# Designs tried in a protein design run: peptides against a protein of PDB entry 3HTU. Part 15

Target 1, 75 residues: chain A of PDB entry 3HTU
Amino acid sequence: RRPEEWGKLIYQWVSRSGQNNSVFTLYELTNGEDTEDEEFHGLDEATLLRALQALQQEHKAEIITVSDGRGVKFF

## One batch from the design tools (peptide; made by RFdiffusion4, then SolubleMPNN)

Design b1_p11_7_s3 (from b1_p11_7, 4 letters changed)
Fold by OpenDDE base, seed 4:
Structure b1_p11_7_s3 (fold): chain B 75 residues (1-75), chain A 11 residues (1-11)
Amino acid sequence: as target 1 above (75 residues)
Amino acid sequence: SAEDIEKLKAM
């Protein structure tokens, strides 16, 4: 799958599970208990980041990069 | 980590 395709799957989960306006760490998205049954569980961070960047261009997500932690907010 | 999650959600 391309990063844009992963982004679509991730955002579909966010929307269907009612997680809009929620903040996640990158680890929580791909390694957390809430996404164990999703296809993107276990996705490598590099591919995840590219997927989230595609969503960010569509104003569906905002990547948060600070000195002590990284995450994403979905809209 | 749980601490990282709390820090980000507090932003």
Scores: peptide ipSAE 0.133, ipTM 0.730, DockQ to the pose 0.148
Fold by OpenDDE base, seed 2:
Structure b1_p11_7_s3 (fold): chain B 75 residues (1-75), chain A 11 residues (1-11)
Amino acid sequence: as target 1 above (75 residues)
Amino acid sequence: SAEDIEKLKAM
């Protein structure tokens, strides 16, 4: 899958999961309990980042990069 | 970590 395709899958999960909180750490997205059953679970961070960057271009996500960690907010 | 998650979600 291309990063853009991963992004689509991730965003689909976000939109369908019914999660009240739309902010995740990158680790939480691919290694957390909430995504254990998702195809993108275990996705390498490099590919994940590219996927999220694609979503960010579409204004569907905002990558948060601070000194104390990184994550993403979905819209 | 849980701490990182909480901090990020609080932003």
Scores: peptide ipSAE 0.135, ipTM 0.731, DockQ to the pose 0.149
Fold by OpenDDE base, seed 5:
Structure b1_p11_7_s3 (fold): chain B 75 residues (1-75), chain A 11 residues (1-11)
Amino acid sequence: as target 1 above (75 residues)
Amino acid sequence: SAEDIEKLKAM
């Protein structure tokens, strides 16, 4: 899958689960308990970041990069 | 980490 396609799957999960406007760490998205049944569980961080960047271009997400941790907010 | 999760969710 292309990063854009992963982004679509991730956002579909966010939308279907009613978690719009929620904040996640990158680790939580791919390694957390809430996504264990999703296709993107276990996705490498590099591909995840590119997927989220695609969503950010569509104003569906905002990547948060701080010195102590990284995350994403979905809209 | 769990600590990072709590920090980000507090934003």
Scores: peptide ipSAE 0.134, ipTM 0.735, DockQ to the pose 0.146
Fold by OpenDDE base, seed 3:
Structure b1_p11_7_s3 (fold): chain B 75 residues (1-75), chain A 11 residues (1-11)
Amino acid sequence: as target 1 above (75 residues)
Amino acid sequence: SAEDIEKLKAM
């Protein structure tokens, strides 16, 4: 899958599960309990970032990069 | 980590 395709799957989960306006760490998104049944569970962080960047371009997410950790907010 | 999650979500 391309990053944009992963982004689509991730955002579909966000929308269908009612996680809009929610904040995740990158680890939580791909390794957390809430996404265990999703295809993107276990996705490598590099690919995840590219997927989220695609969503960010669409104004569907905001990647939060701070000195002590990274995460994402979905809209 | 749980700590990281709480920290980030508090932003």
Scores: peptide ipSAE 0.132, ipTM 0.734, DockQ to the pose 0.144

Design b1_p11_7_s4 (from b1_p11_7, 3 letters changed)
Fold by OpenDDE base, seed 2:
Structure b1_p11_7_s4 (fold): chain B 75 residues (1-75), chain A 11 residues (1-11)
Amino acid sequence: as target 1 above (75 residues)
Amino acid sequence: SEEDIEKLKAM
């Protein structure tokens, strides 16, 4: 899958999962319990970042990169 | 870690 395709799958999960919060660490998104049954579980970080960047270009996500951690906010 | 998750979600 291309990064854009991964991004689509990730955003579909976010949109349908009824999350109380739309902010995730990168680790939580691909290694957390909440996504264990998703196709993108276990996705490598490099590919994940590219997927999220694609979503960011569409204003569907905001990647948070601070000195004390990294994550993503979905809209 | 769970701590990192909580920190980020608090932003």
Scores: peptide ipSAE 0.130, ipTM 0.738, DockQ to the pose 0.145
Fold by OpenDDE base, seed 4:
Structure b1_p11_7_s4 (fold): chain B 75 residues (1-75), chain A 11 residues (1-11)
Amino acid sequence: as target 1 above (75 residues)
Amino acid sequence: SEEDIEKLKAM
């Protein structure tokens, strides 16, 4: 899959999962319990980042980079 | 970590 395709899958999950908080760590997205059944579970960080960057270009996500880690906010 | 998650979500 291309990064954009991964981004689509991730965003679809976010949109459909009924999450009450749209902020995630990168680790939470690919290694968390909530995504164990998703195709993007276990996705390598580099590919994940590219996927999120694609979503960011579409104004569907904002990548958060802080000293204590990285995350993403979905819109 | 869970702590990292909490910190990030609190931003």
Scores: peptide ipSAE 0.126, ipTM 0.731, DockQ to the pose 0.149
Fold by OpenDDE base, seed 1:
Structure b1_p11_7_s4 (fold): chain B 75 residues (1-75), chain A 11 residues (1-11)
Amino acid sequence: as target 1 above (75 residues)
Amino acid sequence: SEEDIEKLKAM
């Protein structure tokens, strides 16, 4: 899959799951309990980041890279 | 970690 395709799958999950908080750590998305049954579970961080960057270009996400954490906010 | 998640979400 291309990064854009992964991004689509991730965003679909976020939208359909109805999460109360749309902020996630990168680790949470690929290693968290909530995504264990998702195709993108276990996805390498580099590919995940590219997927999220694709979503960011579409204004569907904002990547957060601060010293004390890395994550993403979905819109 | 769960702690990291909580810290980020608190931002």
Scores: peptide ipSAE 0.129, ipTM 0.739, DockQ to the pose 0.143
Fold by OpenDDE base, seed 3:
Structure b1_p11_7_s4 (fold): chain B 75 residues (1-75), chain A 11 residues (1-11)
Amino acid sequence: as target 1 above (75 residues)
Amino acid sequence: SEEDIEKLKAM
């Protein structure tokens, strides 16, 4: 899959799962308990970042990069 | 980490 396709799958999960919180760490998305059954679980961080960047271009996500941890906010 | 999650979600 291309990064854009991963982004689509991730966003579909966020939307359909009815998540109350729209903020995740990158680690939480691919290694957390809530996504264990998702196709993108275990996705490498580099590909994940590119997927989220694609969503960011579509104004569907905002990547948060700080010295102490990174995350993403979905819209 | 759990600490990072809590910190980020508090923003």
Scores: peptide ipSAE 0.125, ipTM 0.733, DockQ to the pose 0.149

Design b1_p11_8_s1 (from b1_p11_8, 5 letters changed)
Fold by OpenDDE base, seed 2:
Structure b1_p11_8_s1 (fold): chain B 75 residues (1-75), chain A 11 residues (1-11)
Amino acid sequence: as target 1 above (75 residues)
Amino acid sequence: SEDEKKLREML
């Protein structure tokens, strides 16, 4: 899958599960309990970041970067 | 990761 395709799957989960306007760390998004049954569970961080960047271009997500970590907020 | 856990606590 291309990053844009992963982004679509991720956002579909966000929308259907009612997680809009919520914040995730990158780790819990792909390794957490809430996404264990999703196709993107276990996705490598590099590909995840590209997927989220695609969503960010569509104003569907905002990647949060601080010195001690990274997260994402979905809209 | 531990760093991301720290981020979660900050947000």
Scores: peptide ipSAE 0.308, ipTM 0.814, DockQ to the pose 0.141
Fold by OpenDDE base, seed 1:
Structure b1_p11_8_s1 (fold): chain B 75 residues (1-75), chain A 11 residues (1-11)
Amino acid sequence: as target 1 above (75 residues)
Amino acid sequence: SEDEKKLREML
């Protein structure tokens, strides 16, 4: 899958799952319990980041970087 | 990771 395709799958999950909090760490997106049944579970971080960057170009997400961590806010 | 957990708590 292309990064854009992964991004689509991720965003579809975010949209249909009715999350109370739109902010995720990169880890919990691919390693968390809430995404265990999703195709993108276990996705390597490098590919995940590219997928999120694709979503960011579409203004559907914002990658957040703090001193010691990375996350993403979905819109 | 622990660092990302900290991030989650901050956001």
Scores: peptide ipSAE 0.331, ipTM 0.822, DockQ to the pose 0.195
Fold by OpenDDE base, seed 4:
Structure b1_p11_8_s1 (fold): chain B 75 residues (1-75), chain A 11 residues (1-11)
Amino acid sequence: as target 1 above (75 residues)
Amino acid sequence: SEDEKKLREML
């Protein structure tokens, strides 16, 4: 899958799951319990980041990068 | 990771 395809899958999950929180760490997106049944579970961080960057270009997400971690806010 | 846990608490 291309990064933008992964992004689509991730955003679909976010949208359809009705999460009460729109902010995630990168780790919990691919390694958390909430996504264990998703195709993108276990996705490598590099590919995940590219996927999220694709979503960011579409104004569907904002990647939050700080010195002590990375997260993403979905819109 | 511990770093991301910290981030989660900050956000």
Scores: peptide ipSAE 0.280, ipTM 0.800, DockQ to the pose 0.194
Fold by OpenDDE base, seed 5:
Structure b1_p11_8_s1 (fold): chain B 75 residues (1-75), chain A 11 residues (1-11)
Amino acid sequence: as target 1 above (75 residues)
Amino acid sequence: SEDEKKLREML
């Protein structure tokens, strides 16, 4: 899958899952309990980041980078 | 990671 394809899958999950909090760490998306049944669970962080960058270009997400980690806010 | 857990706590 291309990064934008992964991004689509991730955003579809976000849209359908009814998550209360639209902010995730990168770790939560690929290693968290909430995504254990998703195709993108276990996705390598590099590919995940590219997927999220694709979503960011579409204004569907904002990648958050701080000294203590990285996360993403979905819109 | 622990660092990302910290991020989660502050966001």
Scores: peptide ipSAE 0.326, ipTM 0.821, DockQ to the pose 0.193

Design b1_p11_8_s2 (from b1_p11_8, 4 letters changed)
Fold by OpenDDE base, seed 3:
Structure b1_p11_8_s2 (fold): chain B 75 residues (1-75), chain A 11 residues (1-11)
Amino acid sequence: as target 1 above (75 residues)
Amino acid sequence: SEDEEILRKML
């Protein structure tokens, strides 16, 4: 899959799951318990970042990068 | 996670 295709799958999960909170760390998106049954579980962080960047270009996500971690907010 | 909580406070 291309990064933008991964992004689509991730965003579909966010939308369909009805998450009360829309903020995630990058780690918990691919390694957390909430996504264990999703196809993108275990996705390498580099590909994940590219997927989220694609979503960001579509104004569907905002990547937060700080000195001590990274996260994403979905819209 | 703790990191998530920190991120939430920043947003």
Scores: peptide ipSAE 0.135, ipTM 0.704, DockQ to the pose 0.155
Fold by OpenDDE base, seed 4:
Structure b1_p11_8_s2 (fold): chain B 75 residues (1-75), chain A 11 residues (1-11)
Amino acid sequence: as target 1 above (75 residues)
Amino acid sequence: SEDEEILRKML
């Protein structure tokens, strides 16, 4: 899958599960309990980041990068 | 997680 395809799957989960406006760490998104049954569970962080960047270009997410971690807010 | 809480406070 291409990063934008992963992004689509992730955002579909966000939308259908009512997680819009929620904030996740990158780790929680791919390793957390809430996504255990999703295809993107276990996705490597590098690919995840590219997927989220694709969503960010579409104004569907905002990646937050700070000195002690990274997260994402979905819209 | 703790990181998530921190991120929420930043937004």
Scores: peptide ipSAE 0.135, ipTM 0.704, DockQ to the pose 0.155
Fold by OpenDDE base, seed 5:
Structure b1_p11_8_s2 (fold): chain B 75 residues (1-75), chain A 11 residues (1-11)
Amino acid sequence: as target 1 above (75 residues)
Amino acid sequence: SEDEEILRKML
């Protein structure tokens, strides 16, 4: 799958599960309990980041990068 | 997680 395709799957989960406006660390998004049953669970972080960047271009997510970690807010 | 909570506070 292309990053944009992963982004679509991720955002579909966000929308369907009512996680809009929620914040996740990148780790929690792919390794957390909340996404354990999703296709993108276990996705490598590099691909995840590209997927989220695609969503960010669509104004559907905002990636937060700080010295002690990275996260994402979905809209 | 705690990190998630921290991130939430930043927004």
Scores: peptide ipSAE 0.134, ipTM 0.704, DockQ to the pose 0.155
Fold by OpenDDE base, seed 2:
Parts: structure tokens; sequence; C-alpha cells
Structure b1_p11_8_s2 (fold): chain B 75 residues (1-75), chain A 11 residues (1-11)
């Protein structure tokens, strides 16, 4: 899958599960219990980041980068 | 930002 395709899957989960306006660490998205049954569970962080960047271009997510980590807010 | 603060609590 292309990053954009992963982004679509991730955002579909966000929308269907009512996680809009929620903030996640990148680890939670791919390793957390909430996404255990999703296709993107276990996705490598590099690919995840590219997927989220694609969503960010569409104004569906905002990647938060701080000195000690990264996360994402979905809209 | 508020989001940044929330993230800091999670990290």
Amino acid sequence: as target 1 above (75 residues)
Amino acid sequence: SEDEEILRKML
C-alpha cells in the first residue's frame, strides 16, 4: 500500500470509531489496544508518518512534534 | 498548544 492508502485506512478507523479530535502518540496508533484489529496495526513508524503526512495535506490530521516525541491529532 | 500539552502528558 502507498502511504496515501494507509492514511485512508487510518482515517476511516478514526471516523468510524469516533476518534475525531483525539490525540494519539504514533505508538498508540500502531501498537495500542484500540487498533489491534485494524490492518494498520503493526505498521512501521516510518510508513505511518508518511501516511499521516498525507492526511495532514488533506487537513484531516495534524502531526505534533515535540522535543521528546511525536503524536497526531485527527480532525 | 492544547494539543501539544495533551501529547506531552501521553509521552
Scores: peptide ipSAE 0.122, ipTM 0.708, DockQ to the pose 0.809

Design b1_p11_8_s3 (from b1_p11_8, 4 letters changed)
Fold by OpenDDE base, seed 2:
Order: C-alpha cells, then sequence, then structure tokens
Structure b1_p11_8_s3 (fold): chain B 75 residues (1-75), chain A 11 residues (1-11)
C-alpha cells in the first residue's frame, strides 16, 4: 500500500470508531489495544509517518512533535 | 504513556 492508502484506512478508523479522543501518540496508533484488529496495526513508524503526512496535506490530521515524542491530532 | 501525557500538556 502507498502512504496515502494507509492514511485513508487510518482516517476511516478514526472517523467511524466514534472515539472522543482524537489525539494519539504514533505508538498508540500502530501498537495500541484500540487498533489491534485494524489492518494498520503493526505498521512501521516510518510508513505511518508518511501516511499521516498525507492526511496532513489534506488537513485531516496534524502531526505533533515534541523533544521526546510524537503524536497526531485528527480532524 | 509518558509521551501521551507530554502531548496532552501541549494541547
Amino acid sequence: as target 1 above (75 residues)
Amino acid sequence: SEDEEKLREML
């Protein structure tokens, strides 16, 4: 899958799951309990980041970077 | 997680 395709799958999960929490660490998205049954579970961080960057281009997500961590906010 | 807490503080 291309990064854009992964991004689509991730955003579909976010929008359909009905979760109130729209902020995730990158680790939570691919290794967390909430996404255990999703196709993108276990996705490598580099590919995940590219997928999220694709969503960011569409203003569907914002990647948050701090000195010791990274996350994403979905819109 | 620690990273999540840090991110929450920024938002």
Scores: peptide ipSAE 0.251, ipTM 0.786, DockQ to the pose 0.156
Fold by OpenDDE base, seed 4:
Structure b1_p11_8_s3 (fold): chain B 75 residues (1-75), chain A 11 residues (1-11)
Amino acid sequence: as target 1 above (75 residues)
Amino acid sequence: SEDEEKLREML
């Protein structure tokens, strides 16, 4: 899958589960309990980041990067 | 990770 395809899957989950306006750490998205049944569970961080960047370009997410971690807010 | 845990607490 291409990064944008992963992004689509992730956003579909966010939308379906009512997680819009929620904030996640990158770890939570791919390793958390809430996404255990999703296809993107276990996705490598590098690919995840590219997927989220694709969503960010579409104004569907905002990646939050600070010195002590990274997260994402979905819209 | 510990770093992301810290971030979670900040957000």
Scores: peptide ipSAE 0.265, ipTM 0.791, DockQ to the pose 0.143
Fold by OpenDDE base, seed 1:
Structure b1_p11_8_s3 (fold): chain B 75 residues (1-75), chain A 11 residues (1-11)
Amino acid sequence: as target 1 above (75 residues)
Amino acid sequence: SEDEEKLREML
């Protein structure tokens, strides 16, 4: 799959899952319990980042970088 | 997680 395709799958999950919070760490997106049944569970961080960057270009996400971590906010 | 909370505080 291309990064854009992964991005689509991730965003579809975000949209249909009814999350109360739209902010995730990168780790919990691919390694968390909530995504265990999703195709993108276990996705390597490098590919995940590219997928999220594709979503960011579409204004569907914002990648967040703090001193000791990275995450993403979905819109 | 602690990281998640830290990220949330920025938004």
Scores: peptide ipSAE 0.265, ipTM 0.798, DockQ to the pose 0.154; fails the geometry check
Fold by OpenDDE base, seed 5:
Structure b1_p11_8_s3 (fold): chain B 75 residues (1-75), chain A 11 residues (1-11)
Amino acid sequence: as target 1 above (75 residues)
Amino acid sequence: SEDEEKLREML
């Protein structure tokens, strides 16, 4: 899958999962309990980041980078 | 990771 394809899958999950918190760490998306049944669970962080960057270009997400980690806010 | 957990707490 291309990064934008992964991004689509991730955003579809965000949209359908009924999550009440739209902010995630990258770790939560690929290693968290909430995504265990999703295709993108276990996705390598590099590919995940590229997927999220694709979503960011579409104004569907904002990647947050701080000294203590990385996260993403979905819109 | 622990670092990302800290991020989660502050966001």
Scores: peptide ipSAE 0.264, ipTM 0.789, DockQ to the pose 0.194

Design b1_p11_8_s4 (from b1_p11_8, 6 letters changed)
Fold by OpenDDE base, seed 4:
Parts: C-alpha cells; sequence; structure tokens
Structure b1_p11_8_s4 (fold): chain B 75 residues (1-75), chain A 11 residues (1-11)
C-alpha cells in the first residue's frame, strides 16, 4: 500500500469508531489495544508518518512533534 | 498505559 492508502484506512477507522477529534501517540495508533484488529496495526513508524502526512494535507489530521515524542490529532 | 497518558499530556 502507498502511504495515502494507509492514511485512508487509518482515517476510516477513526471515522467509523468515533475517534474524530481524538489524540493519539504514534505508538498507540499502531501498537495499542484499540487497533489490534486493524490492518494498520504493527505498521512501521516511517510509513505511518507518511500516511499521516497525507491525511494532514487533506486537513484530516494534525501531526504533533515534540522532543518527547510524536502524536496526531484527527479531525 | 501510564506512559501513553503521560506522553499525551506533553503533546
Amino acid sequence: as target 1 above (75 residues)
Amino acid sequence: SKDVEILKKML
């Protein structure tokens, strides 16, 4: 899958599970219990970041990068 | 987890 395709799958989960306006760390998004049944569970962080960047271009997400870690807010 | 919650507060 291309990054934008992963982004689509991630956002579909966000939407159908009612997680809009929620904040995730990148880790819990791909390693957390809430996404264990999703295709993107276990996705490598580099690919995840590219996927989220694609969503960010569509104004569906905002990536937050701080010295202590990274997260994302979905809209 | 606690680690996740702590990190969320920092984001």
Scores: peptide ipSAE 0.139, ipTM 0.725, DockQ to the pose 0.194
Fold by OpenDDE base, seed 2:
Structure b1_p11_8_s4 (fold): chain B 75 residues (1-75), chain A 11 residues (1-11)
Amino acid sequence: as target 1 above (75 residues)
Amino acid sequence: SKDVEILKKML
């Protein structure tokens, strides 16, 4: 899958799931319990970042990269 | 997780 395709799958999960909040660490998104049954579980971080960047271009996500951690907020 | 809570506070 292309990064944009991964982004689509990720955002579909975000949109359909009953999440109480839309903020994730990168690790939780691909390695957490909440996504264990999703196709993108276990996705490598490099590909994940490209997928999230694609979503960010569409204003569907905001990647948070600071000295004290990294994560993503979905809209 | 704790990291998520930290990120939430940054937003």
Scores: peptide ipSAE 0.140, ipTM 0.739, DockQ to the pose 0.155
Fold by OpenDDE base, seed 3:
Structure b1_p11_8_s4 (fold): chain B 75 residues (1-75), chain A 11 residues (1-11)
Amino acid sequence: as target 1 above (75 residues)
Amino acid sequence: SKDVEILKKML
């Protein structure tokens, strides 16, 4: 899959799962309990980041990068 | 997680 395709799958999960919390660490998205049954579970962080960057271009996500870690906010 | 809570407070 291309990064954009991964982004689509991730955003579909966010939209359909009824998640009240729209903020995640990058680790939680691919390694967390909440996504264990999703196709993108276990996705490498480099590909994940590219997927999220694609969503960011569409104003569907905002990547937070700080010295102490990284996360993403979905819209 | 604690990291999520920290991130939330920064946003």
Scores: peptide ipSAE 0.136, ipTM 0.738, DockQ to the pose 0.155
Fold by OpenDDE base, seed 5:
Structure b1_p11_8_s4 (fold): chain B 75 residues (1-75), chain A 11 residues (1-11)
Amino acid sequence: as target 1 above (75 residues)
Amino acid sequence: SKDVEILKKML
């Protein structure tokens, strides 16, 4: 899958599971319990980041990078 | 996760 295709799957999960406006760490998104049954669980961080960047271009997510870590907010 | 909790408090 291409990054934008992963982004689509991720956002579909966000929408269907009612996680809009939620904040995740990148680790939580691919390694957390909430996404354990999703296809993108276990996705490498580099590909995840590119997927989220695609969503960010569509104003569906905002990637937050701070000194203490990285996360994403879905809209 | 500790990191999750910390980040969520910041955002």
Scores: peptide ipSAE 0.138, ipTM 0.730, DockQ to the pose 0.151

## One batch from the design tools (peptide; made by RFdiffusion4, then SolubleMPNN)

Design b1_p12_1_s1 (from b1_p12_1, 8 letters changed)
Fold by OpenDDE base, seed 3:
Structure b1_p12_1_s1 (fold): chain B 75 residues (1-75), chain A 12 residues (1-12)
Amino acid sequence: as target 1 above (75 residues)
Amino acid sequence: MEELLKKAKEAA
């Protein structure tokens, strides 16, 4: 899958599960308990970041970078 | 990561 295709799957999960307007760490999205049954669970962080960047271009997400790591807010 | 989440939420 291409990064934008992963982004589509991730956002579909966000929308269907009612997680819009919520914030996740990158680790939580791919290693957290809430996404254990999702296809993107275990996705490498590099690909995840590119997927989220694609969503950001569509104004569906905002990547948050802090000194202790990175997160993402979905809209 | 809890500190990151808190910081991220405050920045959002």
Scores: peptide ipSAE 0.154, ipTM 0.744, DockQ to the pose 0.891
Fold by OpenDDE base, seed 1:
Structure b1_p12_1_s1 (fold): chain B 75 residues (1-75), chain A 12 residues (1-12)
Amino acid sequence: as target 1 above (75 residues)
Amino acid sequence: MEELLKKAKEAA
């Protein structure tokens, strides 16, 4: 799958689960219990980041970089 | 991980 395709799957989950306007760590998205049954669970961080960057271009997400890690806010 | 989430929420 292309990063954009992963982004679509991730955002579909966000929307279906009513998690819009929520903030996640990158770890939570691919390693958290809430996404255990999702296709993107276990996705490598590098590909995840590219997927989120694709969503960011569509103004569906905002990647947050803090001193000790990264997160993402979905819109 | 929880601290990161806190910081991320504060930065959002």
Scores: peptide ipSAE 0.155, ipTM 0.744, DockQ to the pose 0.943
Fold by OpenDDE base, seed 5:
Structure b1_p12_1_s1 (fold): chain B 75 residues (1-75), chain A 12 residues (1-12)
Amino acid sequence: as target 1 above (75 residues)
Amino acid sequence: MEELLKKAKEAA
């Protein structure tokens, strides 16, 4: 799958689960309990980041960079 | 993770 395709799957999950306007660490998205049943669970962080960047271009997410890690806010 | 999440939420 291309990053844009992963982004679509991720955002579909966010929308269907009613978690728009929520903030996640990148780790939570791919290794967290809430996404264990999702196709993107276990996705490598590099690909995840590209997927989120695709969503960010569509104004559906905002990647947050902090001193000790990164997160993402979905809209 | 919790500290990162806190920081991420505060930065949002």
Scores: peptide ipSAE 0.158, ipTM 0.748, DockQ to the pose 0.948
Fold by OpenDDE base, seed 4:
Structure b1_p12_1_s1 (fold): chain B 75 residues (1-75), chain A 12 residues (1-12)
Amino acid sequence: as target 1 above (75 residues)
Amino acid sequence: MEELLKKAKEAA
Protein backbone atom coordinates (compact mmCIF):
# COMPACT_ATOMS: atom_id res chain seq x y z
CA ARG B 1 0.00 0.00 0.00
CA ARG B 2 1.04 3.54 -0.67
CA PRO B 3 1.27 6.02 2.20
CA GLU B 4 -1.84 7.84 1.03
CA GLU B 5 -3.70 4.54 0.99
CA TRP B 6 -2.67 3.89 4.56
CA GLY B 7 -3.80 7.39 5.39
CA LYS B 8 -7.20 6.62 3.98
CA LEU B 9 -7.52 3.51 6.11
CA ILE B 10 -6.43 5.34 9.21
CA TYR B 11 -8.82 8.20 8.66
CA GLN B 12 -11.64 5.80 7.96
CA TRP B 13 -11.02 4.23 11.34
CA VAL B 14 -10.94 7.63 13.01
CA SER B 15 -14.24 8.55 11.40
CA ARG B 16 -15.99 5.24 11.99
CA SER B 17 -14.99 5.20 15.63
CA GLY B 18 -16.04 8.80 16.13
CA GLN B 19 -12.63 9.98 17.17
CA ASN B 20 -12.36 13.04 15.00
CA ASN B 21 -10.84 15.96 16.88
CA SER B 22 -8.86 13.49 18.99
CA VAL B 23 -5.13 13.47 19.55
CA PHE B 24 -2.96 10.36 19.34
CA THR B 25 0.68 9.58 19.67
CA LEU B 26 2.10 7.79 16.66
CA TYR B 27 2.71 4.81 18.92
CA GLU B 28 -0.93 4.64 19.94
CA LEU B 29 -2.09 4.45 16.35
CA THR B 30 0.04 1.47 15.39
CA ASN B 31 0.69 -0.22 18.73
CA GLY B 32 -2.26 0.77 20.86
CA GLU B 33 -5.06 -1.38 22.15
CA ASP B 34 -7.71 0.55 20.27
CA THR B 35 -6.28 -0.34 16.87
CA GLU B 36 -5.36 -3.98 17.45
CA ASP B 37 -7.91 -5.17 14.93
CA GLU B 38 -7.05 -2.61 12.27
CA GLU B 39 -4.98 -3.32 9.18
CA PHE B 40 -2.59 -0.53 10.03
CA HIS B 41 -1.73 -1.98 13.42
CA GLY B 42 1.96 -2.68 13.48
CA LEU B 43 2.69 -0.30 10.62
CA ASP B 44 6.23 1.03 10.73
CA GLU B 45 6.57 4.56 11.97
CA ALA B 46 8.18 5.87 8.82
CA THR B 47 5.28 4.75 6.66
CA LEU B 48 2.80 5.95 9.25
CA LEU B 49 4.35 9.39 9.21
CA ARG B 50 4.09 9.56 5.43
CA ALA B 51 0.47 8.48 5.64
CA LEU B 52 -0.29 11.18 8.17
CA GLN B 53 1.52 13.75 6.07
CA ALA B 54 -0.77 12.84 3.21
CA LEU B 55 -3.76 13.40 5.45
CA GLN B 56 -2.27 16.67 6.61
CA GLN B 57 -2.12 17.88 3.04
CA GLU B 58 -5.83 17.19 2.85
CA HIS B 59 -6.41 19.13 6.06
CA LYS B 60 -7.67 15.98 7.76
CA ALA B 61 -4.89 15.82 10.31
CA GLU B 62 -2.21 17.89 11.96
CA ILE B 63 1.08 16.36 12.97
CA ILE B 64 2.33 17.70 16.27
CA THR B 65 6.03 17.60 16.99
CA VAL B 66 7.16 18.02 20.56
CA SER B 67 10.55 17.71 22.19
CA ASP B 68 10.04 14.08 23.19
CA GLY B 69 8.05 12.77 20.25
CA ARG B 70 5.21 13.32 17.85
CA GLY B 71 1.45 13.18 17.88
CA VAL B 72 -1.38 13.78 15.51
CA LYS B 73 -4.73 15.46 15.74
CA PHE B 74 -7.47 14.33 13.41
CA PHE B 75 -10.16 16.65 12.16
CA MET A 1 4.47 8.11 26.39
CA GLU A 2 1.95 9.74 28.66
CA GLU A 3 3.99 12.91 28.76
CA LEU A 4 4.13 12.98 25.01
CA LEU A 5 0.39 12.61 24.79
CA LYS A 6 -0.09 15.39 27.28
CA LYS A 7 2.19 17.71 25.39
CA ALA A 8 0.54 16.81 22.12
CA LYS A 9 -2.87 17.57 23.54
CA GLU A 10 -1.65 20.85 24.91
CA ALA A 11 -0.20 21.78 21.56
CA ALA A 12 -3.36 20.83 19.67
Scores: peptide ipSAE 0.157, ipTM 0.746, DockQ to the pose 0.936

Design b1_p12_1_s2 (from b1_p12_1, 8 letters changed)
Fold by OpenDDE base, seed 3:
Structure b1_p12_1_s2 (fold): chain B 75 residues (1-75), chain A 12 residues (1-12)
Amino acid sequence: as target 1 above (75 residues)
Amino acid sequence: MEKLLEEIKKKA
């Protein structure tokens, strides 16, 4: 899958599960309990970041960078 | 990861 395809799957989960307006660490998205049954669970962080960047271009997400890591807010 | 999440939420 391409990063933008992963982005689509991630955002579908966000929408269907009612996680819009929620904030996650990148780790939580791919390693957390909430996404254990999702196809993108276990996705490498580099690919995840590219997927989220694609969503950010569509104004569906905002990547948040802090000193010790990154997270994302979905809209 | 709780600390990181809190820092992220502060900027969200």
Scores: peptide ipSAE 0.352, ipTM 0.848, DockQ to the pose 0.945
Fold by OpenDDE base, seed 4:
Parts: C-alpha cells; structure tokens; sequence
Structure b1_p12_1_s2 (fold): chain B 75 residues (1-75), chain A 12 residues (1-12)
C-alpha cells in the first residue's frame, strides 16, 4: 500500500470509530489496543508518518512534535 | 509514553 492508502484506512477508522479523543501518539495508533484489529496495526513508524503527512495535506490530521516524540490530531 | 501523550495533548 502507498502512504496515501494507509492514510485513507487510518482516517476511515478515526471517522467511524466514534473516538472521544482524537489525539494519539504515533505508537498507540499502530501498537495500541484500540487499533489491534485494524489492518494498519503494526505498521512501521516511517510508513505511518508518511501516511499521516498525506492526511495532513488534506487537512484531516496534524502531526504534533514534542521533545520526547510525535503524535497526531485528527480532524 | 503516558508523559508523551500528555505533552502532545497540551500542544494539540
């Protein structure tokens, strides 16, 4: 899958899962319990980042960088 | 990781 395709899958999950909190660390998005049954679970961080960057271009996500790592906010 | 999430939430 291309990064854009991964982004689509991720955003579909976000949109349909009824998440109360749309902010994630990159790790919990692909390694957390909430996404355990999703196709993108276990996705490597480098590919995840590119997927999220594609979503960011569409104004569907914002990648958040802090001193100790990265996360994402979905819109 | 919990600390990371809190920092991310603060910036979000």
Amino acid sequence: as target 1 above (75 residues)
Amino acid sequence: MEKLLEEIKKKA
Scores: peptide ipSAE 0.357, ipTM 0.850, DockQ to the pose 0.876
Fold by OpenDDE base, seed 1:
Structure b1_p12_1_s2 (fold): chain B 75 residues (1-75), chain A 12 residues (1-12)
Amino acid sequence: as target 1 above (75 residues)
Amino acid sequence: MEKLLEEIKKKA
């Protein structure tokens, strides 16, 4: 899958899951319990980042960088 | 991990 295809799958999950908070660490998106049954579970961080960057271009996500890592806010 | 999330939320 291309990064934008992964992005689509991720955003679909976010939209359907009814999450109370739209902010995630990159780790919990691909390694957390909440996504164990999703196709993007276990996705490498580099590909995940590219996927999120694709969503960011569509104004559907914002990648957040802090001192100890990265996260994402979905819109 | 929780600490990282808190830092992210502060910037979100």
Scores: peptide ipSAE 0.356, ipTM 0.849, DockQ to the pose 0.871
Fold by OpenDDE base, seed 5:
Structure b1_p12_1_s2 (fold): chain B 75 residues (1-75), chain A 12 residues (1-12)
Amino acid sequence: as target 1 above (75 residues)
Amino acid sequence: MEKLLEEIKKKA
């Protein structure tokens, strides 16, 4: 899958799931309990980042960088 | 991870 395709899958999950907060660490998106049954679970962080960058370009997400790592906010 | 999440949420 291309990064854009992964982005679509991720955003579809965000949209159909009942998340209280649309903010995640990159780690919990691919390694967390909430996404254990999703196709993108276990996805390498590099590919994940590219997928999120594709979503960011579409104004569907915002990648957040802090001192200890990165996360993302979905819109 | 929780600490990182908190930092991210504060910036979001």
Scores: peptide ipSAE 0.366, ipTM 0.853, DockQ to the pose 0.885

